# Designs tried in a protein design run: peptides against a protein of PDB entry 5T59. Part 61

Target 1, 112 residues: chain A of PDB entry 5T59
Amino acid sequence: TTPTMQSTSLLTEHLGYPPISLVDDIINAVNEIMYKCTNAMEKYLMQRNIIGKKDFSDEIKIGTAKLESLLENSVDKNFDKLELYVLRNILSIPSDLLEENRFRLLHHEKLV
Target 2, 90 residues: chain B of PDB entry 5T59
Amino acid sequence: EHIRFQRLVQVCNKALEESIRKLQSWEKIHECFPNYGQTREGIENLTVCQQQVIKLWSNLSRVEFDAIFHERSIEEKLNQLDDLINKARS

## One batch from the design tools (peptide; aimed at target 1 K77, target 2 R7)

Design b2_p29_3_s4 (made by RFdiffusion4, then SolubleMPNN; from b2_p29_3, 8 letters changed)
Fold by OpenDDE base, seed 3:
Structure b2_p29_3_s4 (fold): chain B 112 residues (1-112), chain C 90 residues (1-90), chain A 29 residues (1-29)
Amino acid sequence: as target 1 above (112 residues)
Amino acid sequence: as target 2 above (90 residues)
Amino acid sequence: VEELIESLKTPPLPSDEERWKKFLEEEEE
């Protein structure tokens, strides 16, 4: 179940930003971290690409790309779940309060 | 009394943990470097690389997520949300 | 990259509580 427009509006008023903005920040951050990690891995191994008489540069590039893909898939899957959970269960307003017009509650708290 | 922020932290940590799980598998790492990993020196390099990337993942995630939570004042806002909900139900 | 490697002296992320495993499992279904 996706959040209602009403809950989104109320939460936006409370937070000062749309709930999705928090999730976007989190997802953007983890994506950045992901690529930093894979880049670091590649660079580390490329500095150690020659063992004995053999140059493993090509294998390292391919291998790190594969690991990046694995990580990308995992990040995508897990943080999609995170997005759903956060928006549905954390940044959410109980339906009973929506029915009771929580809008009045938020306005009351701001005005008093 | 305040539960939403705790849940946010927990679900973030879980997502991070599950995301890095594949890289924690030595078998998967080795499979990506089949010839490189057949050498003694290669195995040593991959071992260090694996350990370091996992630590980097953990450290960067902690720093960046804490920054986001601070910038968004999310702990305070979620605590307030809990309070508002509790008040409305009282 | 060298700085990244040198900064790798931190402990790993702690494991999450078991209750959150249930959530992940449910969402996978």
Scores: peptide ipSAE 0.082, ipTM 0.888, DockQ to the pose 0.091
OpenDDE base, seeds 1, 2, 4, 5: peptide ipSAE 0.076, 0.021, 0.049, 0.092; ipTM 0.891, 0.856, 0.882, 0.887; seeds 2, 5 fail the geometry check

Design b2_p29_4 (made by RFdiffusion4)
Pose (drawn by RFdiffusion4):
Structure b2_p29_4 (pose): chain A 112 residues (1-112), chain B 90 residues (1-90), chain P 29 residues (1-29)
Amino acid sequence: as target 1 above (112 residues)
Amino acid sequence: as target 2 above (90 residues)
Amino acid sequence: TAEEEAEETLERYEEAEERVEETEEEEEE
């Protein structure tokens, strides 16, 4: 289903937070991991940048950065589909409920 | 009957697996370090990276998301939602 | 407040859809 304002309003009430807030926590989280990994990888190699008698410090900075940007694209790509797949299929509303009052059951839930 | 939360786990894992796939390929890894990878020690060091980075990627994301799913009780909110739409359709 | 949060969520949804469509067009090229 396509998201609607009632679903965002009702789901915000059921969840206690807007449906997107969960998606923010995920995207924000994975990005932090992405950089944590690349930074950890660069330092592992920089203290191993000299093999034999040659210094590969230049190649490592370029390589670690060249990898980082490829994840920035792939992650932004794959987690936007998640931002979409979730708001459409998981935090989702059918027609059975907004055609004939979903308000009854949510109000009914918070009380009885 | 509780089906929506398992989906959330499936979609998160699905996004992560696709997010890291290019790093599982030794080829693309060596492309970023062509000269460095032509040395024995370089090959050994790069192997230690991709295998550890992938493990770190999997572990950090696994722990946080399980934590995020806890701080927001999403497993329950969705289980309440799944079994609630059924009561409505009935 | 709830109407503002809903509008922001729908705007972000539309932006995310546009980003997916642009990425698919680039892959087809």

Design b2_p29_4_s1 (made by RFdiffusion4, then SolubleMPNN; from b2_p29_4, 14 letters changed)
Fold by OpenDDE base, seed 3:
Order: C-alpha cells, then structure tokens, then sequence
Structure b2_p29_4_s1 (fold): chain B 112 residues (1-112), chain C 90 residues (1-90), chain A 29 residues (1-29)
C-alpha cells in the first residue's frame, strides 16, 4: 500500500512521530555503523602497514576506500528497499479502511 | 495476530545481511589489497580484519537497532496497529 | 510541525522510489 497524506497523518498520530522518523533513525544508525566499521578496518591495517621492508600504507588507504565504497553502495541499495517496504507494508493502513472511513477507529480509541 | 513488528525485524535483518555480504567475500577483500594480500602476514592481517569487521557490524547493528525500536516503542505501536486494523475488520 | 514531517514522509517515499527505479534500470543495462 502506497502511503498517502491521510495514512501518514493517522500513523503520525498513532506513533507520536512521523513514519519517516523511524526509517531515518534506522538509516542514520546503519550509516554510522558502516563508517565505524570501515574506520576500524583502516586503523587496524594501518597499524600493520609495514611487512618486511615494504610500506603498504598507500595500498591500504586505497583498498579501504574501495571497500567503503562497496559497502556504501550496498547499504544504500538495501536500505532504500527497506524504506519502501516499511512504508508500504509495515507502517501502513489498508486502503479499504481509509476508503470506508473506518480509520475513525483510531480517533475513537483515543477518546474512549 | 501480531505480524508487523516481526516483519520489521525480519526486513531489518535481511537488509543488514545483504549489506555486509560483499565484505564476507574473501575474494572481494583480497582484490582491494592485491600486493598486501600476497604476503603471508598480509593475508593473516586481512583475515583477522575481515572477521573483526563482520563481528563489529553484527554487534553494533543489534545494539543500535534494538535501542531505536525501544526508544520509538515500535513493537507496542505496531501491535496496537495490528489490533486496530483487525478490530476494524471485525 | 508534525504535519510538515508527515508530508516529508510522502516526499521521501517518492524520492526513494524513483531512485530505486533509476538504479534498477541502470543495472539492467
């Protein structure tokens, strides 16, 4: 079910916050985690940048950046899909209930 | 009866698992460090690094997502939503 | 306001939907 102004308003009232706020929290969290992971990787390898007589610092920096990019692309793709799924199927109100004005139940339950 | 929160958890886990899949590939890791990974020590370091990152990803995501769900009271709210919808259809 | 943020939900949804469609089209090429 595609979100509408009606459904989002009702859900906002029910949740106490807009549906997008939850999604934003999730996306912000995973982004933070992602950069923590890549940073940890870089730091770990940079502490081990010299093997034998060769310094691999440049390769490590480039390689870590490549991995970060790969992870960013994957996170972006998968969590965009997640966002749509959540807003369509989880944080959603069936259209038949909206069309028949049965959504009044949400208001009624708050008053009773 | 209550299905929405379960689905939320499932899709979150799926997204996390799919996102980290590339880092789970040793081939992908090694390709990023072609010369470093040709050394014995380099391979060892990359192996440990890969394992640590995957664990860090899993642990942090679990903690952070649980915190979000708690702060937003999303399980309760989704259960209530399920109940309201079911009641409206009865 | 909550109303404005609610509107942002719809706009964000549309943006992401469009983004996904565009990326899928690019991947097919």
Amino acid sequence: as target 1 above (112 residues)
Amino acid sequence: as target 2 above (90 residues)
Amino acid sequence: SLLEKAKETLERFKEVEKKIEEKEEEEKK
Scores: peptide ipSAE 0.500, ipTM 0.936, DockQ to the pose 0.742
OpenDDE base, seeds 1, 2, 4, 5: peptide ipSAE 0.495, 0.495, 0.499, 0.493; ipTM 0.935, 0.935, 0.936, 0.935

Design b2_p29_4_s2 (made by RFdiffusion4, then SolubleMPNN; from b2_p29_4, 16 letters changed)
Fold by OpenDDE base, seed 4:
Structure b2_p29_4_s2 (fold): chain B 112 residues (1-112), chain C 90 residues (1-90), chain A 29 residues (1-29)
Amino acid sequence: as target 1 above (112 residues)
Amino acid sequence: as target 2 above (90 residues)
Amino acid sequence: DLEKQAQATLQRFEEVEKKIKEKEEEEKK
């Protein structure tokens, strides 16, 4: 179900925060994790940049950057989908419960 | 009965899994380090690196997402939401 | 306050929905 002002308001009241806040936390976290992973990769390989008489530092930097881009694109795509799914199917209220009588019940229950 | 939180966990895991899939490809990893990966030692390093990154990804995501879910009390809130919905439909 | 917060969710949803659609179209090309 597509989010509406009514549903998001109710959810915000219920959660104590807007639904998007949870999604933001998730997205921010994964982005941070992504950076940590790519950084770790670069650091690990840079500590092993010399093999024999060859210095692969430049290749490592470039390669890590490529992988970072690849990961970033994938993260972006998948978590955009996640965001939509969460807002449609998880942090959502069925339309039948958004009817006036049921809406009041939900609101009333929170107040009681 | 309570389904929303389970779904949340599932979709998070799915997103994480799909996201890291690219790094799970040895071919893609190797392509990024064409000369480095032509050396025995380079291959070994890349292999370990790949494994470590994947593990790091998994571990960090688990810890961080659990923390988020806890901080937001999302399981409780979603369970309550499920209960409300079920009750209303009863 | 809560209304503003709720509105943020809607705005973000629309933005992401649009973004995904655009990317999907680009991938098809």
Scores: peptide ipSAE 0.626, ipTM 0.947, DockQ to the pose 0.795
OpenDDE base, seeds 1, 2, 3, 5: peptide ipSAE 0.621, 0.609, 0.617, 0.616; ipTM 0.946, 0.945, 0.946, 0.946

Design b2_p29_4_s3 (made by RFdiffusion4, then SolubleMPNN; from b2_p29_4, 16 letters changed)
Fold by OpenDDE base, seed 3:
Structure b2_p29_4_s3 (fold): chain B 112 residues (1-112), chain C 90 residues (1-90), chain A 29 residues (1-29)
Amino acid sequence: as target 1 above (112 residues)
Amino acid sequence: as target 2 above (90 residues)
Amino acid sequence: SLLEQAQKTLERFKETEEKLKKKEEEEKK
């Protein structure tokens, strides 16, 4: 079910926050985790950059950056899909209930 | 009866698993460090690094997502939503 | 306002939908 002004308004009232806020929290969290992971990887390898009298610092920096890019692309795609799924199927109100004005139940339950 | 929160957890886990899949590939890791990975020590370091990153990813995501779900009271809210919808259809 | 916040959900949804569609099409090529 595609979100509508009606459904999002009702959900916002129910949740106490707009549905997108939850998604934003999730996406922000995974982005932070992503960079923590790539940073940790770079730091770990940079502490081990010398092997056999050869300095691999440049290769490590470039390689880590490539992995970060790969991870960024994957995170972006998968969590965009997650966003759509959540807003369509989880944080959603069935259209039949909206069409039949059954959404009043949300207001009724809140008042009673 | 309550299905929405379960689905939320499932889709979150799926997104996390799919996102980290590339890093789980040794081939992908090695390709990023072609010369470094040709040394014995380099291979060892990359192996440990890969394992640590995957564990870090899993652990941090679990902790952070649980915190978000708690702060947003999303399980309770989704259960209530399920109940309201079911009640409206009865 | 509450309505304005709710509207942001719709706008974001549409943006993400278009973004994802574009990326998936590019990936198939």
Scores: peptide ipSAE 0.658, ipTM 0.949, DockQ to the pose 0.847
OpenDDE base, seeds 1, 2, 4, 5: peptide ipSAE 0.657, 0.655, 0.659, 0.656; ipTM 0.949, 0.949, 0.949, 0.949; seed 4 fails the geometry check

Design b2_p29_4_s4 (made by RFdiffusion4, then SolubleMPNN; from b2_p29_4, 17 letters changed)
Fold by OpenDDE base, seed 1:
Structure b2_p29_4_s4 (fold): chain B 112 residues (1-112), chain C 90 residues (1-90), chain A 29 residues (1-29)
Amino acid sequence: as target 1 above (112 residues)
Amino acid sequence: as target 2 above (90 residues)
Amino acid sequence: SLLKKAQETLERFKKSEEKIKKYEEEEKK
């Protein structure tokens, strides 16, 4: 179901916030977690950067950056899909309930 | 009866699982550290690091997402939405 | 206003659709 002004308005009233706010919270959270993970990885390896006589600091920095990029791309793609799915299938109102009669019913239920 | 919140949890978990999949690949990890990973000690470090990062990802996601769901009262709101829809169709 | 906030959702939805469309196109290549 494609969201409409009517459905999003009703959902906003029902939720107390616009539907997109939930998605934004989720996306912001995963982004924060992502960078915490990559940062932890870099720090862990940088504490173990010397093996024998060789310093692998540069390789570690580059490698961690590559992994971060890969993770970032995956997060972006998967959570874009999530956003679309949530707005279509979870935070949605069936079209039959958006008729005038049903609209009044939903509004009435909110007020009761 | 109540299906929307369950679906929300499912798609969140799916997105999280798919997102971390690349880091779960040892081959991909090793490719990022070609010389470091040629040493025994390097392999050991990468192995532990990989495991810890995946655990961190999972734990942080659980805590943060649960907090979001609670703060937004989304389970209650979605259940109410399901009830409204079902009532309207009855 | 509620209407303004609702519009934000719609705009983001449209943008998401466009992004996913691009992803799908890239995957077909």
Scores: peptide ipSAE 0.532, ipTM 0.940, DockQ to the pose 0.842
OpenDDE base, seeds 2, 3, 4, 5: peptide ipSAE 0.532, 0.532, 0.532, 0.531; ipTM 0.939, 0.940, 0.940, 0.939

Design b2_p29_5 (made by RFdiffusion4)
Pose (drawn by RFdiffusion4):
Structure b2_p29_5 (pose): chain A 112 residues (1-112), chain B 90 residues (1-90), chain P 29 residues (1-29)
Amino acid sequence: as target 1 above (112 residues)
Amino acid sequence: as target 2 above (90 residues)
Amino acid sequence: EEEEEEEEFEEEWEEVEEEFEEEEEEEEE
């Protein structure tokens, strides 16, 4: 199902937060991990940048950054599909409820 | 009958597995360090990275998301939503 | 039933992927 304003309004009331806020916590979270991993990998190699008698510090900075940007694309790619797959199939509304008052059951839930 | 939350877990894990796949390939890893990877110690060091970065990736994301799912009670809100649409269709 | 649900999920995921790629192409244009 395609998202609507009633679903956003109703689901915001049922959840206590807009449906997108959960998606923000996820995207924001994985990004922090992505950089935490790359930064951890660069330092592991920079203290191992000299093998034998040669210094590969240049190659490591380029390699670690060349990897980081590839995840920035793949993650932004795969988590946008998540942003979409969730708002359409998980935090979703059928027609049975907005055609004939979903308001009854949510109001009924908060009370009885 | 409770089916929507397990989906949220499936879609999150699905997104993560695809997000890291290019790092599971030793080839693309060596492409970023071609000269450094042509040394024995370099091969050993790069192996320690991709295997530890993947484990770190999996663990950090597993712990946070389980935490996010807790701070927002999403497993319950969805279980309440799943069993509620059924009561409506009935 | 579990295999059917898995296959449905994969198909929905691939549809979402195609739609997203088309949106990217439209934004680039």

Design b2_p29_5_s1 (made by RFdiffusion4, then SolubleMPNN; from b2_p29_5, 10 letters changed)
Fold by OpenDDE base, seed 3:
Structure b2_p29_5_s1 (fold): chain B 112 residues (1-112), chain C 90 residues (1-90), chain A 29 residues (1-29)
Amino acid sequence: as target 1 above (112 residues)
Amino acid sequence: as target 2 above (90 residues)
Amino acid sequence: KEEEEEKEFEEEWKKIEEELEKEKEEKEK
């Protein structure tokens, strides 16, 4: 199910911003958090890259990159689900409110 | 009565939880550092690192998402939306 | 009731997961 232009317009009017903007904020935030996490991991391990007399820097870099990719794929997958869920089930207007008379009522209530 | 905001919180938590699930696997972490993880110190470091990353993930997401919700006034707006829908159906 | 709501959420979540997975598979072809 894809939201209609009418529902988007009504929600935009109600929210003060397009519904997708909220989702974008969430996705942008989690992406930022994701890279902060992986960066922190790499830095932490790189500060501990030498065990005994062996330097594990290369392995740490490769390993962290693998974890980043793993996390990235998971984030993409799950937040794609989130996007669809939010737009379908949360930021949605029931069909009965999309009728012309209901539309007028929404405007009236907003103006009062 | 008001249900949309709680659903928003729920789905956000779900997405965050499922996203970090693989990093919660020690086996997956260890697989990425096969030689490093064969050392005692390496295991210790990886263990702490794993825990810290999970905590960081949780803390940052809480702070950032709460900020977004506040900036977008989403709880109020969703409650109002619920009210409007309920009123229209009455 | 909370348990029921959680169940409903999980069902919807799974449904969305399946939809997106199918879409992904189709795009990869």
Scores: peptide ipSAE 0.653, ipTM 0.947, DockQ to the pose 0.834
OpenDDE base, seeds 1, 2, 4, 5: peptide ipSAE 0.653, 0.652, 0.651, 0.652; ipTM 0.947, 0.947, 0.947, 0.947

Design b2_p29_5_s2 (made by RFdiffusion4, then SolubleMPNN; from b2_p29_5, 13 letters changed)
Fold by OpenDDE base, seed 2:
Structure b2_p29_5_s2 (fold): chain B 112 residues (1-112), chain C 90 residues (1-90), chain A 29 residues (1-29)
Amino acid sequence: as target 1 above (112 residues)
Amino acid sequence: as target 2 above (90 residues)
Amino acid sequence: SKEEEEKKFEEEWEKIEKELEKEKEEKKL
């Protein structure tokens, strides 16, 4: 179920920001964290790229890229789910409160 | 009584946990470094790297998400929302 | 109970996953 415009408006008024803004913050944060993690992994291994007489730099670069892709795909999938869950089940207003009388109540409570 | 913020924390943890799950697999890690992982030192390096990345993931996510929740005052707002809903239904 | 809440959460999580999967399939076609 997609949130109604009325629900979004009420929540925006209550939160002081659109509900989607919170989700955006979360997604932006995890993306940043993701690339920090993959970068750290690459840097760590590249500092240890030579074992014996063999240089594994190319293998390390390819391998870390593969892991980055795997993580990226997983993040995208799971946080798409998170977005839908949050907007549907957390940042939502029950239908009974979207009626005229309930709308006034919520508005009144905020102003008081 | 107050449930929405708990759900928010729960879903965030779930998404984070599921996202990192594949990196927790040693087999998947090793597959990405087939020759490097055949050396003793390589295995040791990969092991440490895997552990450090997972810890970094957990630590950074905790810090950043807590900061977001604080900046957005989401716990308070969600508690208020719960209260409003409960009051309206009373 | 906490266990029941966890079960409910997992059910919703799976529902959402299925919905998103269907949506992707529809877009692909």
Scores: peptide ipSAE 0.665, ipTM 0.949, DockQ to the pose 0.824
OpenDDE base, seeds 1, 3, 4, 5: peptide ipSAE 0.664, 0.664, 0.665, 0.665; ipTM 0.949, 0.949, 0.949, 0.949

Design b2_p29_5_s3 (made by RFdiffusion4, then SolubleMPNN; from b2_p29_5, 12 letters changed)
Fold by OpenDDE base, seed 3:
Structure b2_p29_5_s3 (fold): chain B 112 residues (1-112), chain C 90 residues (1-90), chain A 29 residues (1-29)
Amino acid sequence: as target 1 above (112 residues)
Amino acid sequence: as target 2 above (90 residues)
Amino acid sequence: KEEEEKKKFEEEWKEIEKELEEKKKKEEE
């Protein structure tokens, strides 16, 4: 189920911003966090790249990249779920409130 | 009565938890560093690194998501939405 | 009460998961 234009408009009026904006903020934040985490991991290991007399820098870079990809795929998958969930189950207006009379009531209450 | 904000918190936590789950696997971490992880020091470093990343993930997400929720006044707005819906159904 | 709400959420989450999985399969075909 996809939200209707009317629902989006009403929610935008209520929230002061489009519902998708909240989701975008969340997704942007987690993406930023994700790369901060992987970067921190790489930096930490690169500071410890030499064990004995062997330099593991190349392996660290490759390994961190693999983990980044793994995390990235997981983030994408799970936050796609989040997006759909939020828009469907949280930022949604029941059909009975989408009726013309109910619409007017919402406006009335907002103005009061 | 008020349920939407609770659900928002729940779904955010769920997505975060499921996203980091694979990094919580030592086996998956180790397999990315097959030679490095064969050394004692390497194992130690990977262990600490794994723990730190998970903590960083948790801490940053908490701070950033709370900031978003505050900036968007989402708890108040969702509570109001619940109230409006409940009122309309009464 | 809290456990029940968690259960409800998990059910809703699984529903979303199922739907997106089905969409993914269709897109890959």
Scores: peptide ipSAE 0.670, ipTM 0.948, DockQ to the pose 0.847
OpenDDE base, seeds 1, 2, 4, 5: peptide ipSAE 0.669, 0.668, 0.668, 0.668; ipTM 0.948, 0.948, 0.948, 0.948

Design b2_p29_5_s4 (made by RFdiffusion4, then SolubleMPNN; from b2_p29_5, 12 letters changed)
Fold by OpenDDE base, seed 3:
Structure b2_p29_5_s4 (fold): chain B 112 residues (1-112), chain C 90 residues (1-90), chain A 29 residues (1-29)
Amino acid sequence: as target 1 above (112 residues)
Amino acid sequence: as target 2 above (90 residues)
Amino acid sequence: KEEEEQKKFEEEWKEIEKELEKKKKEEEE
């Protein structure tokens, strides 16, 4: 189920911003966090790249990249779920409130 | 009575938890560093790194998501939405 | 009570998961 234009409009009026904006903020934040985490991991290991007399820099870079990809795929998958969940189950208006009379009531309540 | 904000918190936590799950696997971490992880020091470093990343993930997400929720006044707005819906159904 | 709410959420989450999995398969075909 996809939200209707009317639902989006009503929610936008209520929230002061489009519902998708909240989701976008969340997704943007987690993406930023994700790359901060992987970057921190790489830097931490690169500071410890030499064990004995062997330099593991190349392996560290490759390994960190693999982990980044793994995390990225997981983030994408799970936050796609989050997006759909939020828009369907949280930022949604029941059909009975989408009726013309109910719409008026929402406006009235906002103005009071 | 008020349920939507609770659900928002739940779904955020769920998505974050499921996203980091694979990094919580030592086996998956180790397999990315097959030679490095064969050394004692390498194992130690990877262990600490794994723990730190998970903590960083948790801490940053908490701070950033709370900031978003505050900036968007989402708890208040969702509570109001619940109230409006409940009132309309009464 | 909280456990029940968590259960409800998990059910809703699984429903989303199933739906998106279905969509993914359809897109890959």
Scores: peptide ipSAE 0.672, ipTM 0.948, DockQ to the pose 0.845
OpenDDE base, seeds 1, 2, 4, 5: peptide ipSAE 0.672, 0.672, 0.671, 0.672; ipTM 0.948, 0.948, 0.948, 0.948; seed 5 fails the geometry check

Design b2_p29_6 (made by RFdiffusion4)
Pose (drawn by RFdiffusion4):
Structure b2_p29_6 (pose): chain A 112 residues (1-112), chain B 90 residues (1-90), chain P 29 residues (1-29)
Amino acid sequence: as target 1 above (112 residues)
Amino acid sequence: as target 2 above (90 residues)
Amino acid sequence: EEIEEFFEEADDEEVKEEVEEIRELFEEA
């Protein structure tokens, strides 16, 4: 189902937060991990940048950054599909409820 | 009958697995360090990275998301939503 | 299976446009 304003309004009331806030917490969370991993990997290699007698510091900075940007694309790619797959199939509304008052059951839920 | 939350877990795990797949390939890893990877110690060091980074990736994301699902009670809100649409269709 | 199909079959440009539309919808709300 395609998202609608009633679903965003109703689901915001049922959840206590807009449906997108959960998606923000996820995207924001994985990005922090992505950088935490790459930074951890660069330092592991920089203290191992000299093998034998040669210094590979330059190659490591380029390699660690060349990897980081590839995840920035793949993650932004795969989590946007998540941002879409969730708001359409998980935090979703059928027609049975907005055609004939979903308001009854949510109001009914908060009370009885 | 409770089916929507398990989906949320499936879609999150699905997004993560695809997000890291290019790092599971030793080839693309060596492409980023071609000269460094042509040394024995370099090969050993790069192996320690991709295997540890993947484990770190899986663990950090597993712990946070389980935490986010807790702070927002999403498993319950969705279970309440799943069993509530059924009562409506009935 | 539905998730896998969606991720494999979804066009990236369309996904970006639809995501922007959905965010605008949340701003309007």

Design b2_p29_6_s1 (made by RFdiffusion4, then SolubleMPNN; from b2_p29_6, 10 letters changed)
Fold by OpenDDE base, seed 4:
Structure b2_p29_6_s1 (fold): chain B 112 residues (1-112), chain C 90 residues (1-90), chain A 29 residues (1-29)
Amino acid sequence: as target 1 above (112 residues)
Amino acid sequence: as target 2 above (90 residues)
Amino acid sequence: SDIDDFFKNADDEKVKKEVEEIRKLFEEV
């Protein structure tokens, strides 16, 4: 079910924060993790940049950048899917309940 | 009875798994370091690096996502949501 | 699973657009 203003408001009241905030936290976290991973990879390889008489520093920098781009694209796509799934199927209120005044139920539970 | 939090964990894992899938390909890794990967030491370094990155990805995501879930009390909130929905339908 | 099927069958561009539309909703709240 696609989020609506009504469902968003109800969920925000229930959660104490907008549903999108959770998704944002997740996305921000994975982006940070992604950077840490690529940075770690670059650092690890740069510490091992010389093999024999050859310095592979430039190749390492380019290669890690390529991998970062690859990972970034994948993260972007897959976490868009995650966001859509979460907001449609997890942080959602069934339409039938909205029609049946789910608002009363949530309001009642909050007041009790 | 309680399904939403489990699904949240599952979809997070799915997104993480799919995101790292390409980095799990040795071919993809090697393609990024064509000359470096032609050396014995280079191959060894890339192998270790690949493994470490995958582990780091997994470990960091677990820790960070768990922290988020805790801070947001999402398991409790989703369980409550399930309960409310089930109650309303009963 | 339904999640696996969702990820497998989802169109990346369509998903992106839908996410953008959803985010617009949240910005309006």
Scores: peptide ipSAE 0.746, ipTM 0.958, DockQ to the pose 0.848
OpenDDE base, seeds 1, 2, 3, 5: peptide ipSAE 0.744, 0.744, 0.744, 0.745; ipTM 0.958, 0.957, 0.958, 0.958

